# Peptides against a protein of PDB entry 5EIB: the designs that were tried, part 24

Target 1, 366 residues: chain A of PDB entry 5EIB
Amino acid sequence: VDLEPGTMDSVRSGPFGQIFRPDNFVFGQSGAGNNWAKGHYTEGAELVDSVLDVVRKESESCDCLQGFQLTHSLGGGTGSGMGTLLISKIREEYPDRIMNTFSVMPSPKVSDTVVEPYNATLSVHQLVENTDETYCIDNEALYDICFRTLKLTTPTYGDLNHLVSATMSGVTTCLRFPGQLNADLRKLAVNMVPFPRLHFFMPGFAPLTSRGSQQYRALTVPELTQQMFDSKNMMAACDPRHGRYLTVAAIFRGRMSMKEVDEQMLNVQNKNSSYFVEWIPNNVKTAVCDIPPRGLKMSATFIGNSTAIQELFKRISEQFTAMFRRKAFLHWYTGEGMDEMEFTEAESNMNDLVSEYQQYQDATAD
Target 2, 366 residues: chain A of PDB entry 5EIB as posed
Amino acid sequence: VDLEPGTMDSVRSGPFGQIFRPDNFVFGQSGAGNNWAKGHYTEGAELVDSVLDVVRKESESCDCLQGFQLTHSLGGGTGSGMGTLLISKIREEYPDRIMNTFSVMPSPKVSDTVVEPYNATLSVHQLVENTDETYSIDNEALYDICFRTLKLTTPTYGDLNHLVSATMSGVTTCLRFPGQLNADLRKLAVNMVPFPRLHFFMPGFAPLTSRGSQQYRALTVPELTQQMFDSKNMMAACDPRHGRYLTVAAIFRGRMSMKEVDEQMLNVQNKNSSYFVEWIPNNVKTAVCDIPPRGLKMSATFIGNSTAIQELFKRISEQFTAMFRRKAFLHWYTGEGMDEMEFTEAESNMNDLVSEYQQYQDATAD

## One batch from the design tools (peptide; aimed at target 1 M341 E342 N349 D352)

Design b2_p13_5_s1 (made by RFdiffusion4, then SolubleMPNN; from b2_p13_5, 7 letters changed)
Fold by OpenDDE base, seed 3:
Structure b2_p13_5_s1 (fold): chain B 366 residues (1-366), chain A 13 residues (1-13)
Amino acid sequence: as target 1 above (366 residues)
Amino acid sequence: RLERRLRALARAA
């Protein structure tokens, strides 16, 4: 789905373009112009019914519909505005199904779009209320991984998207292979989301190795475990050491000893015990799938529900407040039918979310 | 625009 036609042609011409039904390519002509209100109330609202018709048709063809997975950006207009409109409409029609998102967070270091803090804040307000699971993917964190860890001198969107695709493949492993922990979206939510609003995840993938070092790196369970818990390996621009893990899931792939995995997962928890809440028992879940990803002998995917994610929301809130106090660019949103109250409500709800994460960070077992 | 920005950041780093 896009509000621009050119994106569909890029997907069709791609190596997997033929796996999608032609009728499932739904697109507009005018785009959202990086405006959340165009995505949510005008251009996106004109297209949403045609998308919902496709969603209904595909849902009816499912033997067992678990839920929905949306991949979108929060800085743009289409992914943010129309994406959150679609989430709302799907939630209304399928209230008993899981809503899962892969949400790309904006960063001023990666994008020159001035209104991204508005689009992100308005989107987060919708995600807090209408999603069950949200993987927070920060373009700044992806860039830093590409530059520092992968030693790419000139990271591209292709390099960033490669990290996203590896992570998406990792977190969906248990859904695609039978007999695993978190074998469905609902089981994942039950294990990862202790409080309904606190459903924003910090993802990570291992191994991440520079091309020059690949030939010298032994892929071992200890190295995978160490890398996936490293703050530099997080795909959200948050330091887990500044918060506490509410819950963690680790998904190992490849032929390895379950005993060695359990030993290394216990060791990393014990070493980092100060970074876990003590009042959630058995808050680390581990899965092992014998089938490695393509081109690797083994991998590990990390999913963290950490109170450190508040750093991401604080960053967006600070940028939002700096523009909103001056009413900068608001006429582009109000001209599409938005009220200033929708901005203040979205800001308030995001600040409440930050306060909730802080409360649970400071909570003790006593 | 974004590919140009990523290239600009990679040159400034």
Scores: peptide ipSAE 0.005, ipTM 0.433, DockQ to the pose 0.018
OpenDDE base, seeds 1, 2, 4, 5: peptide ipSAE 0.006, 0.012, 0.006, 0.000; ipTM 0.261, 0.423, 0.422, 0.289; seeds 1, 2, 4, 5 fail the geometry check

Design b2_p13_5_s2 (made by RFdiffusion4, then SolubleMPNN; from b2_p13_5, 8 letters changed)
Fold by OpenDDE base, seed 2:
Structure b2_p13_5_s2 (fold): chain B 366 residues (1-366), chain A 13 residues (1-13)
Amino acid sequence: as target 1 above (366 residues)
Amino acid sequence: REERRRRALERAA
């Protein structure tokens, strides 16, 4: 789905374009112009019914519909505005199904789009209310990984998207292969989301390898475990040491000893015990899939529900506030039928979310 | 929400 035809043509002409049904390409002509309001209220609102018709058709073809997975950006107009409109409409029609998102957070290091903090804040407000699980894929963190860890002098969208694809492949492993922990979206939500609003995940991946270096690293289970819990391997720009883990899932892939995995997972929890809440028992879950990812002998994927995720939301909030106080570019949104009150409501809800994370960070077992 | 959509469409027309 896109509001621009050129994006869809690029996907269709790409190496995997033929895997999608032609009738499932739904697109507009005008684009969103990086405006959330165009995506949500005007251009996206004209296209949404055509998308919902496709969603219904595909849902009716499912023997057992678990839920939905949306991949979108929060900095643009289409992914943010139309994406959150779709989430809302799908939730209204399928209230008993899981809504899962892969939400790409904007960063000034990656994009010069000035209005990204507005689009992100307006989107986060919708995600708090209308999703059950959100993987926070932060372009800030992806850029830093590419630059610092992968030693890429000028990270490209291709480099960032490589990390995204590896992470998405990792977190969906349990859904794609039989006999795994968190084998469905609802079980994942039960294990990862202790409080309904606190459903934003910090993903991580190990080994972090450039496309050219993939062939050389046979990492061990101890090395994978250590890297997976390293703040430098997080796909969200947060330091877990500044917060506490509410819940964690670890997904190992490849031929390895279950015993060794369990030992290393216990060791890393004990070493980092101060960074876990003590009042949620058995809050770390581990899965092992014998099937490695393509081009690797083994990998580990991390899913963290951490109170440190508030650092991401604070960054966006600070950027939002700096623009909103000046009423910068608000006329682009109000011209599409938005009220200034919607900005204040979105900011308030995101600040409430930050306060909730802080409350649970400071909570002690009485 | 639908009323806001209606107002947006009325402004675009």
Scores: peptide ipSAE 0.029, ipTM 0.702, DockQ to the pose 0.043
OpenDDE base, seeds 1, 3, 4, 5: peptide ipSAE 0.025, 0.025, 0.022, 0.000; ipTM 0.651, 0.687, 0.578, 0.359; seeds 3, 4, 5 fail the geometry check

Design b2_p13_5_s3 (made by RFdiffusion4, then SolubleMPNN; from b2_p13_5, 8 letters changed)
Fold by OpenDDE base, seed 2:
Structure b2_p13_5_s3 (fold): chain B 366 residues (1-366), chain A 13 residues (1-13)
Amino acid sequence: as target 1 above (366 residues)
Amino acid sequence: MEERRRRALERAA
């Protein structure tokens, strides 16, 4: 789905374009112009029914529909505005199904789009209310990984998208392959989300590999375990040491000893015990899939529900506030039928979310 | 939200 035809043509002409049904390409002509309001209220609202018709058709063809996975950006107009409109409409029609998102957070390091803080804040407000699970994929973290860890002097969208694809592949492993721990979307939500509003995850991946780096060092289970808990491997620009883990999931892929995995996972928890809440028992889940990712002998994917995620929301909030106080570009949104109150409501809800994370960070077991 | 959407569409028309 896109409000621009050129994106769809690029997907169709791409190496995997043939895996999608032609009738499932739904697109507009005008684009959203990086405006959340165009995505949510005007251009996106005109297209959403056509998307819902496809969603219904595909849902009816499922033997057992678990839920939905949306991949979108929060900095643009289509992914943010139309994406959150679509989430809202799907949630209304399928209230008992899991809504999962891969939400790409904007960063000034990656994009010069000035209104991204508005689009992100308005989107986060919708995600708080209408999703069950949101993987926060932060372009700032992706850029920093590419630059600092992968030593790419000028990271490209191709480099960032490689990290995104590896992470998405990792977190969906248990859904795609039979394993000892058959996870469905609902089971993941139960394990990862102790409080309904606190459903924003910090993903991480090990080993981090660039496109064209042929020197695959075979990592060991201890090295994978250490790397996936390293703040430098987080796909969200937050330091876990500044917060506490509410819940963690680790997904190992490849041929390895389950015993060694369990030992290393216990070791890393014990070493980092101060960074876990003590009042959530058994808050770390581990899965092993014998099928490695393509091109790797083994990998580990991290999913963290950490109170440190508030750093990401604070960054967006600060950028939002700096623009909103000046009423910068507000006429682009109000011209599409938005009220300034929607901005204040979205900012307030995001600040409430930050306060909730802080409350649980400071909570002690009585 | 639906009423806001309706008002937005009415303003864009």
Scores: peptide ipSAE 0.024, ipTM 0.629, DockQ to the pose 0.048
OpenDDE base, seeds 1, 3, 4, 5: peptide ipSAE 0.016, 0.005, 0.015, 0.000; ipTM 0.459, 0.402, 0.485, 0.350

Design b2_p13_5_s4 (made by RFdiffusion4, then SolubleMPNN; from b2_p13_5, 5 letters changed)
Fold by OpenDDE base, seed 5:
Structure b2_p13_5_s4 (fold): chain B 366 residues (1-366), chain A 13 residues (1-13)
Amino acid sequence: as target 1 above (366 residues)
Amino acid sequence: REARRARALARAA
């Protein structure tokens, strides 16, 4: 789905374009112009019914519908505005199904789009209410990984999207291969989301290795375990050491000893015990899938529900507040039928979410 | 929300 036709042509001409049904390409002509309000209230609102018809048709063809997965950006107009409109409409029609998202967070290091903090804040407000699970894929973190860890001098969207694809492949491993922990979206939610609003995940991937060092690195279970808990491997620009883990899932892929995995996972928890809440027993879950990812002998994927995710929301909130105090660019949104009150409500709800994470960070077992 | 959509569509028209 897109509000621009050229995006669909790019997908269709791509290496996997033929896996999608031609009738499932729903697109507009005008785009969203990086405006959340165009995505949510005008251009996106004209297209949404055609998308819902396709969603219904595909849902009716499912033997066992678990839920929905949306991949979108929060900095743009289509992914943010129309994406959150679709989430709302799907949740209204399928209230008992899991809503899962891969939400790409904007960064000034990656995009010069000035209004991204508005689009992100308005989107987060919708995601707090209308999703059950959200993987926070932060362009800030992806850029820093590409530059610092992968030693790419000028990271491209192709380089960032490679990390996104590796992460998405990792977190969906248990859904795609039988006999694993969190084998369905609902089980994942039950294990990862202790409180309904606290459903934003920090994903991480190992190994992350520069092209120059890739030939010299032996991949071991201890190295994967250490790297997946390293702040530098988080796909969200948050330091887990500044918060506490509520829940963790670790997904190992490849031929390895389950005993060695369990030993290393216990060691990393014991070493980092101060960074876990003590009042959620058995809050770390581990899965091992014998099937490695393409091009690797083994990998580990991390899913963290950490109170440190508040650093990401604070960054967006600070950028939002700086513009909103001056009413900068608001006329582009109000012209599409928005009220200034919707901005204030969205800011308030995101700040409440930050406060909730802080409350659970400071909570003791007593 | 529907009243806002209706106002937005009426302004775009």
Scores: peptide ipSAE 0.031, ipTM 0.695, DockQ to the pose 0.043
OpenDDE base, seeds 1, 2, 3, 4: peptide ipSAE 0.008, 0.024, 0.023, 0.028; ipTM 0.351, 0.609, 0.659, 0.666

Design b2_p13_6 (made by RFdiffusion4)
Pose (drawn by RFdiffusion4):
Structure b2_p13_6 (pose): chain A 366 residues (1-366), chain P 13 residues (1-13)
Amino acid sequence: as target 2 above (366 residues)
Amino acid sequence: SFSYETAREERLA
């Protein structure tokens, strides 16, 4: 789905472009120009019922639908504006299904548009209310990993998407292969989301590799465990050691000692016990899958529900406030008939989300 | 109560 028609061509000319159902391409003529109001209200509304028809069709041909997963950026107009409209319409129509999103957060290091904080805040407001699980993929973190760790002086979207694709493969492994833990979206959600609004996850993986060089050696289980908890391996730009884990899901892929995995996971939990909330006993679940990802014999994927993710929302909120106080470009949004109060409503909701993460960060079992 | 609920009530009003 895109309001921009040129997106259809690039996907089709891609390696697996022909494998998609031709009828499932739903596109507009213009597209939103980084205007969330255009995406949601204006233009997305024009296009949205066509998308829902296709969604309804895919759903009726499902033996037992688990739910939906949406990939989109929060900084633009279509993936952000229309994407959250689609989520709200799907929530109305399929209220008992899990909604799961892979949402990319904007960063000034990657994109040169100052309205992106507007678009992201209006979107975060919708996701807080309407999604069950959201993987926070931070362009800030992706750029820093490419620039500082992978030593790519000028990171491209291809460089960033290599990190995203490795992460998405890792976090959906328990859904795609036989296993006991978090095997479906609802079971994953019940294990990861203690409070409905706090459903933004920090993904990480090890080893971090630049695409096309080179290899190995394969990591030891200790090396995997340590790296997957490392702040430098997170896809969100937050220091996990600045907050506390409410819940964690770890996924080890490849051939390895299940006993050694158990020992190392127990090791990181009790050496660093102060970083795991004490009032959620046994809050770290571990899954092993025998099939490694491409190019690797061993890998680990980390999914964290950490109070430290408030740093991500504080950064967006600060940029949003800096722009919104001067009312810059606000008429671009209200020109599409959007209420200015929707900005205030979204800002307040995001700041409430930050306070809630801090409340549980300071909470004690006493 | 969340502060955003007040902003929403004001907007709907």

Design b2_p13_6_s1 (made by RFdiffusion4, then SolubleMPNN; from b2_p13_6, 7 letters changed)
Fold by OpenDDE base, seed 2:
Structure b2_p13_6_s1 (fold): chain B 366 residues (1-366), chain A 13 residues (1-13)
Amino acid sequence: as target 1 above (366 residues)
Amino acid sequence: MRASEAKRAERLA
């Protein structure tokens, strides 16, 4: 789905364009112009029913519909505005299905789009209310990984999207291969989300490999475990040491000893015990899939529900507040039928979310 | 009514 035809043509002509049904390409003509309000109230609202018709058709063809997975950006107008409109409409029609998102957080290091803090804040407000699970994929973190870890002088969208694809492949492993922990979206939610509003995840991946670097030494289970818990491997620009893990899932892929994985996972928890809440028992889950990712002998994918995610929301909130206080570009949103109150409500809800994470960070076992 | 006005009315109702 896109509000611009050119993106859809690029997907259709791409290496994997033939895996999608031609009738499942739904697109507009005018685009959203990086405006959440165009995505949510005007251009996106004109297209949404055509998307819902396709969603219904595909849902009816499912033998066992677990839920929905949306991949979108929060900085643009289409992914943010129309994406959250779709989430709302799907949630209304399928209230008993899991809503899962891969939400790409904007960064000034990656994009010069000035209104991204508005689009992100307005989107986060919708995600808090209408999603069950959200993977926070932060362009800040992706850029820093590409630059600092992968030593790419000028990271491209291709480099960032490589990390995104590796992460998405990792976190969906249990859904795609039989006999795994968290084999469905609902089980993942039960294990990862102790409080309904606190459903934002910090993903991480090891080993971090660039496209074309065949020379990566096969990591061991201890090295994978250590790298997976390193803040430098997090796809969200937060330091886990500044917060506490509510829940963790670790997904190992490749032929390895389950015993060695369990030993290393216990060791890393014990070493980092101060960074876990003590009042949630058995809050670390481990899965091992014998099937490695393509081109690797083994990998580990991390999913963290950490109170440190508030650093990401604080960054967006600070950028939002600095613009909103000046009423910068508000006329572009109000001209599409928005009220200034919707901005204040979205800011308030995101600040409440930050306060909730802080409350659970400071909570002790009574 | 624009689609935006209708949704705004639904949120205020």
Scores: peptide ipSAE 0.020, ipTM 0.619, DockQ to the pose 0.065
OpenDDE base, seeds 1, 3, 4, 5: peptide ipSAE 0.000, 0.000, 0.005, 0.005; ipTM 0.466, 0.454, 0.463, 0.465

Design b2_p13_6_s2 (made by RFdiffusion4, then SolubleMPNN; from b2_p13_6, 7 letters changed)
Fold by OpenDDE base, seed 3:
Structure b2_p13_6_s2 (fold): chain B 366 residues (1-366), chain A 13 residues (1-13)
Amino acid sequence: as target 1 above (366 residues)
Amino acid sequence: MRASEVARAKRLA
């Protein structure tokens, strides 16, 4: 789905374009112009019914519909505005199904789009209410990983998208292979989301290795485990040491000893015990899939529900507030039928979310 | 309800 035809043509002409049914390409002509309101109230609203018709058709063809997975950006207008409209409409029609998102968070390091803080804040407001699970894929963190860890001097969208694809492949491993922990979206939600609003995950993927160092790196369970829990490996720009893990899932892939995985996972928890809440028993879950990802002997994928995710929301909130106080670009949104009150409601809800994360960070076992 | 009880109740459901 897109409000621009050119993106659909790029997907269709791509190496995997043939995996999608031609009738499932729903697109507009005008685009959203990086405006959430165009995505949500005008251009996107004109297209949403056509998308819903496809969603219904595909849902009816499912033997056992678990839920929906959306991949979108929060900085643009289509992914943010139309994406959240679609989430809302799907939630209304399928209230008992899981809503999962891969939400790309904007960063000034990656994009010069000045209104991204508005689009992100308005989107987060919708995601708090209408999703069950949201993987926060932060362009800030992706850029930093590319630059610092992968030693890419000029990271490209291709480099960032490679990290995204590896992560998405990792977190969906349990859904795609039988006999795994979190084998369905609902089980994942039960294990990962102790509180409904606190459903934002920091993902991570290991191994991350620069091309120059690949030949010297051993792929071992200890090294994967160590890298996966490293703050520099988080694909959300948060330091987990500044918060506490509510829940963690680790998905190992490749031929490895389950015993060694369990030992290393226990060791990393014990070493980092101060960074876990003590009042959620068995809050770390581990899965091992014998099938490695393409091109690797083994990998590990991290999913963290941490109170440190508030750092991401604070960053967006600070940028939002700095623009909104100046009423910068508001006329672009109000001209599409938005009220200024929707901005203040979205800001408030995001600040409430930050406060909720902080409350649970400070909570002790009674 | 204690945060632990809410978290436990959700995991048991």
Scores: peptide ipSAE 0.035, ipTM 0.684, DockQ to the pose 0.031
OpenDDE base, seeds 1, 2, 4, 5: peptide ipSAE 0.030, 0.005, 0.000, 0.006; ipTM 0.649, 0.451, 0.428, 0.447

Design b2_p13_6_s3 (made by RFdiffusion4, then SolubleMPNN; from b2_p13_6, 7 letters changed)
Fold by OpenDDE base, seed 4:
Structure b2_p13_6_s3 (fold): chain B 366 residues (1-366), chain A 13 residues (1-13)
Amino acid sequence: as target 1 above (366 residues)
Amino acid sequence: RRRSELAREARRA
């Protein structure tokens, strides 16, 4: 789905364009112009019914519909505005299905789009209410990984998207291969989401490898485990040491000793015990899939529900507030039918989410 | 400069 035709043509002409049904390409002509309001209330609202018709058709063809997975950006107009509109409409029609998202958080390091903090804040407000599980893929973190860890002097979207694809492949491993932990979206939510609003995940991946680089083909289980828990391997720009883990899932891929994985996972928990809440027993889950990712002998993927995710939301909130206090660019949103109150409500709800994470961070076992 | 290259790639996609 896009509000511009060019993206669909790029997907269709791409190496995997033939895996998608032609009728499932739904696109507009005008785009959202990086405006959440165009995505949510105007251009996106005109297209949403055509998307819902496809969603219904595909849902009816499923023998066992678990839920939905949306991949979208929060900085743009289409992914943010139309994406959150779609989430709302799908949630209304399928209230008993899991809503899962891969939400790409904007960063000034990656994009010069001035209104990204507005689009992100308005989107987060919708995601808090209408998703069951959200993987926070932060362009800040992706850029920092590419620049600092992968030593790419000028990261490209190709480099960032490689990290996104590795992460998405990692977190979906248990859904794609039988006999794994969290083998369905609902089990994942039950294990990862102790409180309904606290459903934002910090993903991480090891080994971190750039496109065409094969430097890390053979990590050991101890190295994978250590890298997976390193803040530098997190795809969200948060330091887990500044918060506490509510829940963790670790997904190992490749031929390795289950015993060695269990030993290393126990060791990392014990070494980092101060960074876990003590009042959620058995809050670390481990899966091992014998099938490695393409081009690697082994990998580890991290899913963390941590109170440190508030650092990401605080960053967006600070950027939002800096513009909103001056009413900068608001006329582009109000001209599409939005009220300034929607901005204030979105900011408030995101700040409430930050406060809720802080409350659970400071909570002790009674 | 770095931001402007990513932003130029985003406009070409």
Scores: peptide ipSAE 0.018, ipTM 0.650, DockQ to the pose 0.019
OpenDDE base, seeds 1, 2, 3, 5: peptide ipSAE 0.006, 0.017, 0.015, 0.008; ipTM 0.524, 0.627, 0.557, 0.507

Design b2_p13_6_s4 (made by RFdiffusion4, then SolubleMPNN; from b2_p13_6, 7 letters changed)
Fold by OpenDDE base, seed 4:
Structure b2_p13_6_s4 (fold): chain B 366 residues (1-366), chain A 13 residues (1-13)
Amino acid sequence: as target 1 above (366 residues)
Amino acid sequence: MRASELARAARLA
């Protein structure tokens, strides 16, 4: 789905374009112009019913519908505005199904679009209420990984998207291969989401290695385990040491000893015990899949529900507040039928979420 | 605050 036709042509002409049904390409003509309100109230609202018709048709063809997965950006107008409109409409029609998202957070390091903090804040407000599971894929973190870890002098969207694809492949491993922990979206939610509003995940991937260092790096279970818990490998620009883990899932891929994985996972938990809440027992889950990702002998994917995710929301909130206090660019949103009160409500709800994470971080065992 | 008290407050909100 897109509000621009050119993106659909790129997907269709791509290496895997033929795996998608032609009738499932739903697109507009005008785009959202990086405006959440165009995506949510005008251009996106005109297209949403056509998308819902396709969603219904595909849902009816499923033998066992678990839920929905949306991949979208929060900085643009289409992914943010229309994406959250779709989530709301799907949630209304399918309230008993899991709503899962891969939400790409904007960063000034990656895009010069000034209004991205507005689009992100308005989107987060919707995601808090209407999703069950949200993977926070932060362009700030992706850029820093590309630049610092991968030693890419000028990271491109292609470089960032490579990390996104590796992460998405990692977190969906248990859904794609039989006999794994969290084999369905609902089981994942039960294990990862202790409180309904606290459903934002910090993903991570190992190995991350620069091209010049790949030949010198051993891929071992201890090295994967250490790297996947390293803040530098997080796909969200948060330091886990500044918060506490509510829940963690680790997905190992490749031929390895389950015993060694369990030992290393226990060691990393014990070493980092101060960064876990003590009042959620057995809050770390581990899965091992014998099938490695393409081009690697082994990998590890991290899913963290951490109170440190508040650092990401604080960054967006600070950027939002800096613009909103001056009412900068608001006329582009109000001109599409949006009220200024919706900005204040979205800011308030995101700040409440930050406060909730902090309260749980500071909570004591009973 | 205790975790159980927070969890109760979150259910009432």
Scores: peptide ipSAE 0.177, ipTM 0.871, DockQ to the pose 0.056
OpenDDE base, seeds 1, 2, 3, 5: peptide ipSAE 0.174, 0.144, 0.117, 0.120; ipTM 0.867, 0.851, 0.829, 0.838

